# Ledger of designs, part 83: peptides against a protein of PDB entry 2ODG

Target 1, 89 residues: chain A of PDB entry 2ODG
Amino acid sequence: MTTSQKHRDFVAEPMGEKPVGSLAGIGEVLGKKLEERGFDKAYVVLGQFLVLKKDEDLFREWLKDTCGANAKQSRDCFGCLREWCDAFL

## One batch from the design tools (peptide; made by RFdiffusion4, then SolubleMPNN)

Design b2_p25_4_s4 (from b2_p25_4, 9 letters changed)
Fold by OpenDDE base, seed 2:
Structure b2_p25_4_s4 (fold): chain B 89 residues (1-89), chain A 25 residues (1-25)
Amino acid sequence: as target 1 above (89 residues)
Amino acid sequence: SAEEELLKLARELGEEARERALALA
């Protein structure tokens, strides 16, 4: 499988204060929904990813239930956070 | 199950985040 440039941009550096919409798989629609639920920064979603012990199924289910992410969107977001953690955590 | 407990925790933390965001908005 290949990754998007958005994914590569995110995993290439510390995420700092990057908005939630910087995550791969999170477009404007999902980003707005996440922000409405209190997830305005990528690191807040990272927090949920870590709380769920980096479990793919749990995280993707959570993301779907939280913002309506489809399978590809949740997979892209999960992969983005996983690879970021592998590099920087 | 352990998975159910983790999801519960994540959801609780999500609700807390939402409440805090609303309070600060």
Scores: peptide ipSAE 0.286, ipTM 0.762, DockQ to the pose 0.099
Fold by OpenDDE base, seed 4:
Structure b2_p25_4_s4 (fold): chain B 89 residues (1-89), chain A 25 residues (1-25)
Amino acid sequence: as target 1 above (89 residues)
Amino acid sequence: SAEEELLKLARELGEEARERALALA
């Protein structure tokens, strides 16, 4: 499958202080919900990704339960973090 | 299970983040 430009933009550079909404799959609706739950920066979500040992099923389940992400959104977000880690971690 | 424990940990850390966010609001 193909990736979005948003995905490519995120995985191309260190994430620094990028907001959670910069993650692929995280739009305005999900971003707002995540921010209300304390996940304001992309690196906070990265932290959860790492706590879950980069497991796709666990992360996608967590994301769904936390902000209501659908299958496409959680897949895009997972793929975004996975590729970022492969490049920079 | 190990997976269940990891999810539990992630959720607990999430609640802590939420509490901090509310304190800063």
Scores: peptide ipSAE 0.283, ipTM 0.760, DockQ to the pose 0.097
Fold by OpenDDE base, seed 3:
Structure b2_p25_4_s4 (fold): chain B 89 residues (1-89), chain A 25 residues (1-25)
Amino acid sequence: as target 1 above (89 residues)
Amino acid sequence: SAEEELLKLARELGEEARERALALA
């Protein structure tokens, strides 16, 4: 598999105050749902990723239950955060 | 299980975030 430009743009630099919609796999629909649930910034989702100890299955299940992410969307989002953490954590 | 406890914690934190978002809207 290959990564998207959106993924590459996110993992290339510190995330700072980037909105939740900047995460790979999180489009406008999922982004709005996450924002309504209090996850307005990418770093808030990063927090959940870390609380779940970077476990792929747990994170993807949480994301699905929180905003209705499908398998590809949750995979892309997980991969985005994993690679960002590998570079900056 | 440990996995169930982690998911519970994540969900509780999510509910807190939702409440704060509504309060600040």
Scores: peptide ipSAE 0.288, ipTM 0.763, DockQ to the pose 0.097
Fold by OpenDDE base, seed 1:
Structure b2_p25_4_s4 (fold): chain B 89 residues (1-89), chain A 25 residues (1-25)
Amino acid sequence: as target 1 above (89 residues)
Amino acid sequence: SAEEELLKLARELGEEARERALALA
């Protein structure tokens, strides 16, 4: 499977203060829901990813329960954070 | 289970984030 340009743009550099909507799989709808739940920055979601020990099933379940992400959206978001961590953590 | 405890921790942190966001809005 191939990745999106949005994914490639995110994993290419330190995330800094990037908004949550910069994560692959997180569009306008999911981004607004995450922001309403206190997740306005990508690094806040990164924090949850790390708390869950980078486990794919746990993270994707959490994301689904938190903002209603479907299977593709949660897969794209997980892959984005996994590859970013591989490069910068 | 260990997985259930991790999800619980993540959800607790999420609630704290929401409370902080509402307080700053």
Scores: peptide ipSAE 0.271, ipTM 0.753, DockQ to the pose 0.098

Design b2_p25_5_s1 (from b2_p25_5, 15 letters changed)
Fold by OpenDDE base, seed 5:
Structure b2_p25_5_s1 (fold): chain B 89 residues (1-89), chain A 25 residues (1-25)
Amino acid sequence: as target 1 above (89 residues)
Amino acid sequence: MEAERRKLLEEKHQEVLEEAEEEEE
C-alpha cells in the first residue's frame, strides 16, 4: 500500500506541537472527537501509542473505541506513528 | 429485491467512502 501525502508530511519532520488532526487517518470528525477526549495534540496520541508498547492491535482497538476510527483510519494512524518513531526515536 | 440490495450496497459503499475521505483532511 502506498502512503498518503498526509502521512509523508507527518513522518518527514519532528512532531512538535502538531494538532491531532495532522496524523494520517485523522480528519476533522475524528480529530474533534479525540480533542474532546483530551487528545488535542499528535504527541498525546503518540503517548498512548507508546504506553500500548507500539502494539498495532491494541492501539487500533483503542483508537476505534476512543473516536470511532474505522479499519483504514486506524491503520493509517498507526502506520504514521510507527514510521515517525522509526525515524525519530 | 435485487434493486434494493444494490441500493443498500451502494449506500454502504458511500458511507465507507465518506469515512475514508476524513483520512485525507
Scores: peptide ipSAE 0.141, ipTM 0.602, DockQ to the pose 0.023
Fold by OpenDDE base, seed 4:
Structure b2_p25_5_s1 (fold): chain B 89 residues (1-89), chain A 25 residues (1-25)
Amino acid sequence: as target 1 above (89 residues)
Amino acid sequence: MEAERRKLLEEKHQEVLEEAEEEEE
């Protein structure tokens, strides 16, 4: 499976203050829903990813329950954070 | 080079379609 350009752009550099919508799999609609729940920055979602101990099933289930992400969106978001952590943590 | 450009355009197109699908739910 190939990654998106959005994924490659995110994992290429420290995320800093990037908005939640910069995460792969998180578009404008999911991004707004996450922001309404207090996840306004990508690093806040990273925090949740780390609290869940980088578990794929737990994170993808959480993302689905929090913003209604489908299987592809949750997979893309998880993969984006996993590869970012591999590069920068 | 052309094949790589085509791939990037297809990926961007797919991302736009996925965002549109989010609006239908």
Scores: peptide ipSAE 0.143, ipTM 0.622, DockQ to the pose 0.021
Fold by OpenDDE base, seed 2:
Structure b2_p25_5_s1 (fold): chain B 89 residues (1-89), chain A 25 residues (1-25)
Amino acid sequence: as target 1 above (89 residues)
Amino acid sequence: MEAERRKLLEEKHQEVLEEAEEEEE
């Protein structure tokens, strides 16, 4: 599976204060829903990813339940965070 | 009811498509 440019851009550097919408799989609609739930920054979603012990199924289920992410969006978001962690944690 | 459901489905489908387009960029 080929990654998006959005994925590559995110995993290439420390995320710092990047908005939640900078995550692969998280566009404007999902980003707004996440922000409404208090996940305004990518690092807040990273925090949730880490709390869930980087478990793919748990994270993707959480993302679906939190913002209505579909299978592709949750997969892309998970992959984005996984690869970022592999590079920077 | 059917027309409203169809509209809602179309709106949700459009939102999903827009999100997917934003990611492919």
Scores: peptide ipSAE 0.165, ipTM 0.637, DockQ to the pose 0.028
Fold by OpenDDE base, seed 1:
Structure b2_p25_5_s1 (fold): chain B 89 residues (1-89), chain A 25 residues (1-25)
Amino acid sequence: as target 1 above (89 residues)
Amino acid sequence: MEAERRKLLEEKHQEVLEEAEEEEE
């Protein structure tokens, strides 16, 4: 499957202080839910991704339980973080 | 009860559609 432009824009550069809503699969609704849970920046979600040892199933389940992400949204977010890590870690 | 459940499902579906539209931009 082809990636979104949002994915490509995120993985192309260091994430810095980018908001959580800059992650692929995370729009306004999920972004607000994540912010309410203390995940206001993309790097905070990255932190959770790393704590879960980059495990896809664990991360996607966590994202679903935390903000109600569906299968596509959690897949897109996971893929976004995985590819970013491959480029910058 | 069924009407409230249907409303909740419709609201959740609308949220999913909105998120999908934002991803496609």
Scores: peptide ipSAE 0.166, ipTM 0.643, DockQ to the pose 0.030

Design b2_p25_5_s2 (from b2_p25_5, 17 letters changed)
Fold by OpenDDE base, seed 5:
Order: sequence, then structure tokens, then C-alpha cells
Structure b2_p25_5_s2 (fold): chain B 89 residues (1-89), chain A 25 residues (1-25)
Amino acid sequence: as target 1 above (89 residues)
Amino acid sequence: SAAERRELLRELEEEVLEKAEEEEE
């Protein structure tokens, strides 16, 4: 499976203050929904990812329940955060 | 008709794919 350019751009550097929409799988629609729930920055979603102990099923289910992400979007977002953590944590 | 249904399903499928691609920039 290949990753998107958005994924590669995200995992290439510290995320800093990047908006939630910079996460792979999170476009304008999901990004707005996440922001409405208080997840305005990528690092806030990272926090949730870590609280869930990097569990794929738990995180993807949470993302689906929180913003309505489909299977591909949640997979891409999870993979994005996992690889970022592998590089920077 | 069956033909109309198939066309509608095709259009819906394309719309879903387009929206999914927009979320994965």
C-alpha cells in the first residue's frame, strides 16, 4: 500500500502547531468536525492517539465516532500518526 | 427502470469516491 503526499509531508517533520486538517485522511469536512469537538490541532488528535495507547482499532473507532471518518480516512489518519511517532517519539 | 437505477448508482458511487479523495489530499 502506498501513502499519500499529505502523509509524507506530515511525517517528515515535527508537527508543531499544524492544524488538524494536515493529518492524512482528514480533509476539510472531517477537519471542521474535529475542530468543533475541540480537536483543532494535529497534536490534540495525537494526544488522543497516545491515550488510546496507539491501538489501531480503538483509535479508528474513536475517529469514526467523533467526526464520521470512513475506513480509509481512519486508516490513513492512524497510519500518519503511527509513522510520525515512530520518527519523533 | 433498472437502467435508471444503474445509472443513479453509478453517479452516487462516483460522488462517494470524489468526496473520499478530497479528504485524502
Scores: peptide ipSAE 0.093, ipTM 0.542, DockQ to the pose 0.021
Fold by OpenDDE base, seed 4:
Structure b2_p25_5_s2 (fold): chain B 89 residues (1-89), chain A 25 residues (1-25)
Amino acid sequence: as target 1 above (89 residues)
Amino acid sequence: SAAERRELLRELEEEVLEKAEEEEE
């Protein structure tokens, strides 16, 4: 239940124009799939996270359905956005 | 069969390992 360095790097600063692949749990493969669906920036996925009212189950299900994220990847991505929001929203 | 289940589990394990590498990028 420890976070990755990728998670820590993301939550440490405003995300600005960071690519979607900078999100924890989102690597090259999932990142490309998200980009193909119009989610090219991390802040676009943040938008979806907020539209879903920060609900973990809804967001993780959406991520799975959108790019094929597995349970760990969706959990890591969710946690990354949640902690970023706690720090900067 | 047991053999088919073992094969499926092996395939799923490989798939999980491949996807797990995404976080480390």
Scores: peptide ipSAE 0.115, ipTM 0.564, DockQ to the pose 0.026
Fold by OpenDDE base, seed 3:
Structure b2_p25_5_s2 (fold): chain B 89 residues (1-89), chain A 25 residues (1-25)
Amino acid sequence: as target 1 above (89 residues)
Amino acid sequence: SAAERRELLRELEEEVLEKAEEEEE
């Protein structure tokens, strides 16, 4: 499997105040849905990822239920956060 | 019917394509 340029851009630096839409797998539609649920920043989704103890199945299921992410989008988002944490936590 | 199945597959393909466009390559 190959990663997107969006993934590479996100994992390359501290996320700071980046919007939720900067996460791999999260485009305009999913981003707006997440923002409506209070997840306006990437670090808020990171918080949920950490609360779920980095469990892939739990996180991907949560993302699907929260914003309607499909299997690829949830996989890309999970992988993005996992690799970011490996580099910066 | 076969016609209904073909229509469903077409709709699913369109949905997958639209959602795939959310991830910038």
Scores: peptide ipSAE 0.109, ipTM 0.555, DockQ to the pose 0.024
Fold by OpenDDE base, seed 1:
Structure b2_p25_5_s2 (fold): chain B 89 residues (1-89), chain A 25 residues (1-25)
Amino acid sequence: as target 1 above (89 residues)
Amino acid sequence: SAAERRELLRELEEEVLEKAEEEEE
């Protein structure tokens, strides 16, 4: 129910050129897997999030299939992008 | 066997711990 400091740091400012690993729920292992698939920047994952029309189930399934994210990691990443969009889109 | 089950559980626990460390507080 409570967010991490990583989440708070991400949603507090424009995304810019932040690496994919700056997303909540995305650590070193998942970050490297995402980078290998072409998702090297957080804004590329944001693009996928928007293409999926911000649908939680679709995005979390995509993240699981793409980098092997578990339920907590995909939830944290989704929540991070949702709140960032609420603040800056 | 019981020994095989214990080893499987240990491997699964290590995987869960590794995944849990992906996001730092």
Scores: peptide ipSAE 0.112, ipTM 0.554, DockQ to the pose 0.024

Design b2_p25_5_s3 (from b2_p25_5, 13 letters changed)
Fold by OpenDDE base, seed 4:
Structure b2_p25_5_s3 (fold): chain B 89 residues (1-89), chain A 25 residues (1-25)
Amino acid sequence: as target 1 above (89 residues)
Amino acid sequence: MEEERRKLLEEKHEEVLKKAKEEEE
């Protein structure tokens, strides 16, 4: 599978204060839903990813339940965080 | 208003974490 430019931009540098919408797979609609649940920054979603022990199935299920992410969106978001962690954590 | 919103967000986060733990078990 090929990655998006959005994915490449995210995994290339420290996360800092990037908004949740900077994550691959997270557009404006999903981003707003995540923000309503208190996940306003990418690092808050990273926190959830780490709490779930980086488990793909658990994280993707959580993302689906939390903001209605489809299979591609959850896969893209998971891959984005996984590769970011591989580079920086 | 901000305090009430903060508490609501904390409660939502606790629910998410609880559900995640239950799904893992």
Scores: peptide ipSAE 0.021, ipTM 0.451, DockQ to the pose 0.053
Fold by OpenDDE base, seed 5:
Structure b2_p25_5_s3 (fold): chain B 89 residues (1-89), chain A 25 residues (1-25)
Amino acid sequence: as target 1 above (89 residues)
Amino acid sequence: MEEERRKLLEEKHEEVLKKAKEEEE
């Protein structure tokens, strides 16, 4: 599948202090919901991704339950973090 | 079992965030 420009921008460089909304699949609405739950930075969501052992099903269901992400949004977010980890961890 | 495991991990994470927030306050 073709990735978005947002995905490519995220996986191309170190995460640093990027906001949670910089993750592919995470728009303004989902971003605000995540921020309200303490996930204000992309690296906090990365932390959850790692706590869940990089498991796709667990992470995507978590994201759905936490902020209401749909299948595409959770897939995009998962793929974004997976590929970032493959490059930088 | 996967759902239970996920919930446990979420709870642990939330506890960490809660403690961090309380300490910052």
Scores: peptide ipSAE 0.030, ipTM 0.509, DockQ to the pose 0.390
Fold by OpenDDE base, seed 2:
Structure b2_p25_5_s3 (fold): chain B 89 residues (1-89), chain A 25 residues (1-25)
Amino acid sequence: as target 1 above (89 residues)
Amino acid sequence: MEEERRKLLEEKHEEVLKKAKEEEE
């Protein structure tokens, strides 16, 4: 599967204080919903990803339940975090 | 609003942890 430019931009560098909306699969709508739940930064979502032991199914389910992400959005977000972790953790 | 956000965050954390434990068991 191909990745988006947004994905490539995210995984290419330390995430620092990047907003949650910088994650692949997380657009304006999902980003706002995540922010409303306290997930305002990408690293907060990373935290959940890590708590879930990087499990794809659990993470994607969590993301769906938290902000209403569809299958593609959750897949893109998961892949983004997975590859970021592979590079930087 | 900030307090509500904090509560929601905490609730979601608990849900995440619960699901993780259930999956591990």
Scores: peptide ipSAE 0.023, ipTM 0.477, DockQ to the pose 0.154
Fold by OpenDDE base, seed 1:
Structure b2_p25_5_s3 (fold): chain B 89 residues (1-89), chain A 25 residues (1-25)
Amino acid sequence: as target 1 above (89 residues)
Amino acid sequence: MEEERRKLLEEKHEEVLKKAKEEEE
């Protein structure tokens, strides 16, 4: 599977204050739902990813339960955070 | 609305932490 340009743009640089919608797999609909739940920045979602020990199943399930992400969206988001962590943590 | 968002955030954080602990056990 090839990554999206959105994925590549995210993993290429420090996360900083990037909005949650900058994460791969997180579009306008999921982004708004996450923001309503207090996850307005990508680093807040990163926090959950790290709390879950970077476990794919746990994270993807959490994302599904939190904002209704489907399998592709959760996979893209997980991959985005995993590769970012590999580069910057 | 901000207060509700904060409460929801706290609830979701607690859910994540509980699940993480359950998986570690």
Scores: peptide ipSAE 0.023, ipTM 0.474, DockQ to the pose 0.154

Design b2_p25_5_s4 (from b2_p25_5, 17 letters changed)
Fold by OpenDDE base, seed 1:
Structure b2_p25_5_s4 (fold): chain B 89 residues (1-89), chain A 25 residues (1-25)
Amino acid sequence: as target 1 above (89 residues)
Amino acid sequence: SAAERRRLLEELHEEVLRKAEEEEE
């Protein structure tokens, strides 16, 4: 498996105030749905990821239920947050 | 509106807490 440039760009630097759409796997459609649920910043999704103890199955299921992410989108988003945490936590 | 944003944030906060509690069970 290979990562996207979007993934590489996200994991390369501190998250700061990056919008939720900066996360790998989160495009315009999913991003808008997440924003409507209060997840406007990437760090809010990070918060949920951490509350779920970084569990892949729990997080990917949550993402699917919250914004309708498919398997690839949830995998990409999970991997993005996991690798960011490995670098910065 | 500001009121709608506050309500949304309150609901989000409660959801996060609920998820945290479920993980501790």
Scores: peptide ipSAE 0.021, ipTM 0.486, DockQ to the pose 0.058
Fold by OpenDDE base, seed 5:
Structure b2_p25_5_s4 (fold): chain B 89 residues (1-89), chain A 25 residues (1-25)
Amino acid sequence: as target 1 above (89 residues)
Amino acid sequence: SAAERRRLLEELHEEVLRKAEEEEE
């Protein structure tokens, strides 16, 4: 599938202190909701992704439950983290 | 305050782990 430029920008380099909103699929609305739950940085969401053993279904369900992400948003976010991990872990 | 922040982060950590376990179940 075609990825967004946002996805490509994220997976191209170490994430460092990038905000949660830098993740593909996470826009302003979802970003704010995640921040309100303490997920202010992309690496915090990465942490949850890793705790869930990179499982797509578990992560996408968690993201939906946590910030109300729809199927596309959760797919994009999952793919973003998966590819980042493939590159850097 | 810093103390409040630490407490909230501790609570968040436990909540994240709990939810992860619930999702796995």
Scores: peptide ipSAE 0.021, ipTM 0.485, DockQ to the pose 0.051
Fold by OpenDDE base, seed 4:
Structure b2_p25_5_s4 (fold): chain B 89 residues (1-89), chain A 25 residues (1-25)
Amino acid sequence: as target 1 above (89 residues)
Amino acid sequence: SAAERRRLLEELHEEVLRKAEEEEE
């Protein structure tokens, strides 16, 4: 499967202060729910990803529980963070 | 407000720590 342009744009550069909605798989609806839980920046979600030791199942389950992400959305978000970490961490 | 922001940050911090502890168990 191919990645989206949104994914490619995110993994191409340091994330800095990018909003949570810049993550692949995170649209307006999921972004607002994450912001309500304190995850307003992409780097805060990155923090959770790292606390969960980059585990796919743990992270995707957390994302589902936190904002209601479906399987595709959680997969896209996980892949986005994984590839970003491979490039910059 | 500042108070609401502090409460949110505290809740977020506790949630992150809880997830870390659950992963260790």
Scores: peptide ipSAE 0.021, ipTM 0.484, DockQ to the pose 0.055
Fold by OpenDDE base, seed 2:
Structure b2_p25_5_s4 (fold): chain B 89 residues (1-89), chain A 25 residues (1-25)
Amino acid sequence: as target 1 above (89 residues)
Amino acid sequence: SAAERRRLLEELHEEVLRKAEEEEE
């Protein structure tokens, strides 16, 4: 599998206050939908990822249900958070 | 509004708690 520059940029450093749209797979459309549901920061989505015990299927299904992410978008977002956690948790 | 934001955050919190409980052993 290949990663995007957006993925590489996100996993390279602490996420701090980065907006939800900074996550790989989360563009403007999905970002706005997530923000409308209270997920305005990447760390809020990280929180959900951790609550789901980093489970890929659970997280990707949640993301799909929450903002309508397709398979690629949810895969990219999951991979982004997984690799960030591997580096910083 | 502030009230709307509080309600949204409360809903988010409850959803997170629900999911956490569902994943407990």
Scores: peptide ipSAE 0.021, ipTM 0.480, DockQ to the pose 0.058

Design b2_p25_6_s1 (from b2_p25_6, 12 letters changed)
Fold by OpenDDE base, seed 1:
Structure b2_p25_6_s1 (fold): chain B 89 residues (1-89), chain A 25 residues (1-25)
Amino acid sequence: as target 1 above (89 residues)
Amino acid sequence: EKEKKLIEEGVKKAKEILKEEKEKE
């Protein structure tokens, strides 16, 4: 499977206070919905990812329920956070 | 480091949001 440039850009460096929309799979529509729910920064979504103990099924279901992410979007977002953690945690 | 502190805050905030949403259900 291939990754997007957006994914590569995110996993290449510390995320700092990057907005939630910087995450792979999170476009403007999903980003706005996440922000409305309080997940305005990528590190907050990472927080949820860690709370769910990096479980793919739990995280992807949460993302779908929270912002309406489809299968590809949730996969891309999960993969983005997983690879970031592998590099920086 | 600052990055680790942000991650901790992210975990904390995520838990808080989930708690509030659960209370609304």
Scores: peptide ipSAE 0.672, ipTM 0.917, DockQ to the pose 0.951
Fold by OpenDDE base, seed 3:
Structure b2_p25_6_s1 (fold): chain B 89 residues (1-89), chain A 25 residues (1-25)
Amino acid sequence: as target 1 above (89 residues)
Amino acid sequence: EKEKKLIEEGVKKAKEILKEEKEKE
């Protein structure tokens, strides 16, 4: 398994009010769709991640249904949030 | 601190969004 620099940048520090597009796997297209649904900040997506009890299958299916994320994008986003939580929660 | 507050607000907002979307169906 490999990670992107975007992933490494996100998990290296507190997320604060970073936009949803800062999450690994979330590009401009997916970010805009998430923002339209009210998930405008990374911490709101983290909120959903926690509501789903950090369950990978539930989260990745939700992300796919919400913004059309493919398998790679949902995997990257899930991994990004999981590793961030491991470091800061 | 601010980070803790934002995470808590994120959980609240996520629940609110999902509730509203379900009620619209």
Scores: peptide ipSAE 0.677, ipTM 0.916, DockQ to the pose 0.917
Fold by OpenDDE base, seed 4:
Structure b2_p25_6_s1 (fold): chain B 89 residues (1-89), chain A 25 residues (1-25)
Amino acid sequence: as target 1 above (89 residues)
Amino acid sequence: EKEKKLIEEGVKKAKEILKEEKEKE
């Protein structure tokens, strides 16, 4: 499957303090909900991704439960973080 | 490096948030 430009832009460089909305699959609606739960930066969501030991099912379920992400959104977000880690961790 | 430090902070913050949410249940 093809990736979005948003995905490519994110995985191309260190994330630094990019907002949570910079993650693929995370739009304004989901981003706001994540921010309200304390996940305001992409690196905090990455933190959760790592806490869950990069497990796809666990992460995608967490994302769904936390901000209401659908299957595509959670897939895109997971893939974004996975590829970022492959490049920078 | 700064990037690795932020990642560590992200892990720490994520754990804190999850702990607080669990305590509210």
Scores: peptide ipSAE 0.673, ipTM 0.916, DockQ to the pose 0.926
Fold by OpenDDE base, seed 5:
Structure b2_p25_6_s1 (fold): chain B 89 residues (1-89), chain A 25 residues (1-25)
Amino acid sequence: as target 1 above (89 residues)
Amino acid sequence: EKEKKLIEEGVKKAKEILKEEKEKE
Protein backbone atom coordinates (compact mmCIF):
# COMPACT_ATOMS: atom_id res chain seq x y z
CA MET B 1 0.00 0.00 0.00
CA THR B 2 1.15 3.51 -0.80
CA THR B 3 1.59 6.34 1.67
CA SER B 4 1.18 10.07 1.30
CA GLN B 5 3.91 12.64 1.35
CA LYS B 6 2.35 13.92 4.54
CA HIS B 7 2.90 10.51 6.09
CA ARG B 8 6.49 10.36 4.89
CA ASP B 9 7.21 13.84 6.17
CA PHE B 10 5.90 12.97 9.60
CA VAL B 11 7.70 9.68 10.05
CA ALA B 12 11.00 11.06 8.81
CA GLU B 13 11.87 13.05 11.93
CA PRO B 14 11.06 13.49 15.61
CA MET B 15 7.63 15.00 15.95
CA GLY B 16 8.50 17.51 18.64
CA GLU B 17 5.61 19.89 19.12
CA LYS B 18 4.09 19.47 15.69
CA PRO B 19 0.39 20.26 15.61
CA VAL B 20 -2.12 17.46 15.51
CA GLY B 21 -2.85 18.36 11.92
CA SER B 22 0.59 17.16 10.91
CA LEU B 23 -0.54 13.57 11.33
CA ALA B 24 -1.46 11.69 8.20
CA GLY B 25 -5.19 11.34 7.87
CA ILE B 26 -5.84 14.39 10.03
CA GLY B 27 -6.97 17.35 7.97
CA GLU B 28 -8.24 20.69 9.12
CA VAL B 29 -11.70 19.38 9.98
CA LEU B 30 -10.53 16.50 12.12
CA GLY B 31 -7.68 18.55 13.52
CA LYS B 32 -10.01 21.22 14.82
CA LYS B 33 -12.21 18.64 16.47
CA LEU B 34 -9.23 16.98 18.10
CA GLU B 35 -7.95 20.34 19.30
CA GLU B 36 -11.32 21.10 20.84
CA ARG B 37 -11.00 17.89 22.82
CA GLY B 38 -7.53 18.82 24.03
CA PHE B 39 -5.55 16.86 21.50
CA ASP B 40 -3.84 19.87 20.03
CA LYS B 41 -0.41 18.37 19.44
CA ALA B 42 0.63 15.25 17.62
CA TYR B 43 2.44 14.04 20.74
CA VAL B 44 -0.85 14.04 22.65
CA VAL B 45 -2.43 11.80 20.04
CA LEU B 46 0.69 9.67 20.24
CA GLY B 47 0.06 9.56 23.96
CA GLN B 48 -3.39 8.14 23.37
CA PHE B 49 -1.97 5.71 20.84
CA LEU B 50 0.42 4.43 23.49
CA VAL B 51 -2.24 4.36 26.20
CA LEU B 52 -4.19 2.06 23.92
CA LYS B 53 -1.07 -0.11 23.64
CA LYS B 54 -0.77 0.56 19.93
CA ASP B 55 -3.92 -1.45 19.30
CA GLU B 56 -5.21 -0.61 15.86
CA ASP B 57 -8.87 -1.36 16.47
CA LEU B 58 -8.97 0.52 19.75
CA PHE B 59 -7.16 3.52 18.38
CA ARG B 60 -9.15 3.76 15.18
CA GLU B 61 -12.41 3.44 17.08
CA TRP B 62 -11.28 6.12 19.49
CA LEU B 63 -10.34 8.42 16.64
CA LYS B 64 -13.67 7.84 14.95
CA ASP B 65 -15.57 8.51 18.16
CA THR B 66 -13.49 11.55 19.05
CA CYS B 67 -13.35 13.45 15.79
CA GLY B 68 -15.45 11.53 13.30
CA ALA B 69 -12.58 10.09 11.32
CA ASN B 70 -13.58 7.74 8.54
CA ALA B 71 -11.91 4.42 7.86
CA LYS B 72 -9.23 5.83 5.59
CA GLN B 73 -8.42 8.73 7.87
CA SER B 74 -8.12 6.53 10.92
CA ARG B 75 -6.05 4.00 9.02
CA ASP B 76 -3.71 6.70 7.77
CA CYS B 77 -3.34 8.20 11.21
CA PHE B 78 -2.72 4.86 12.85
CA GLY B 79 -0.16 3.88 10.25
CA CYS B 80 1.57 7.20 10.64
CA LEU B 81 1.97 6.78 14.38
CA ARG B 82 2.93 3.14 14.12
CA GLU B 83 5.71 3.84 11.68
CA TRP B 84 6.88 6.82 13.68
CA CYS B 85 7.14 4.66 16.77
CA ASP B 86 9.01 1.99 14.87
CA ALA B 87 11.55 4.60 13.87
CA PHE B 88 11.91 6.63 17.05
CA LEU B 89 10.66 4.69 20.05
CA GLU A 1 15.65 14.10 25.97
CA LYS A 2 13.02 16.60 25.00
CA GLU A 3 11.26 14.15 22.69
CA LYS A 4 10.89 11.60 25.46
CA LYS A 5 9.54 14.26 27.78
CA LEU A 6 6.95 15.28 25.24
CA ILE A 7 5.87 11.68 24.81
CA GLU A 8 5.50 11.30 28.55
CA GLU A 9 3.52 14.51 28.70
CA GLY A 10 1.38 13.30 25.83
CA VAL A 11 0.55 10.10 27.64
CA LYS A 12 -0.24 12.02 30.80
CA LYS A 13 -2.42 14.53 29.02
CA ALA A 14 -4.26 11.87 27.07
CA LYS A 15 -5.08 10.02 30.26
CA GLU A 16 -6.23 13.21 31.92
CA ILE A 17 -8.49 14.15 29.03
CA LEU A 18 -10.07 10.72 28.90
CA LYS A 19 -10.57 10.65 32.64
CA GLU A 20 -12.13 14.07 32.58
CA GLU A 21 -14.48 13.18 29.75
CA LYS A 22 -15.53 10.01 31.51
CA GLU A 23 -16.21 11.85 34.74
CA LYS A 24 -18.56 14.26 33.04
CA GLU A 25 -20.40 11.52 31.19
Scores: peptide ipSAE 0.669, ipTM 0.916, DockQ to the pose 0.949

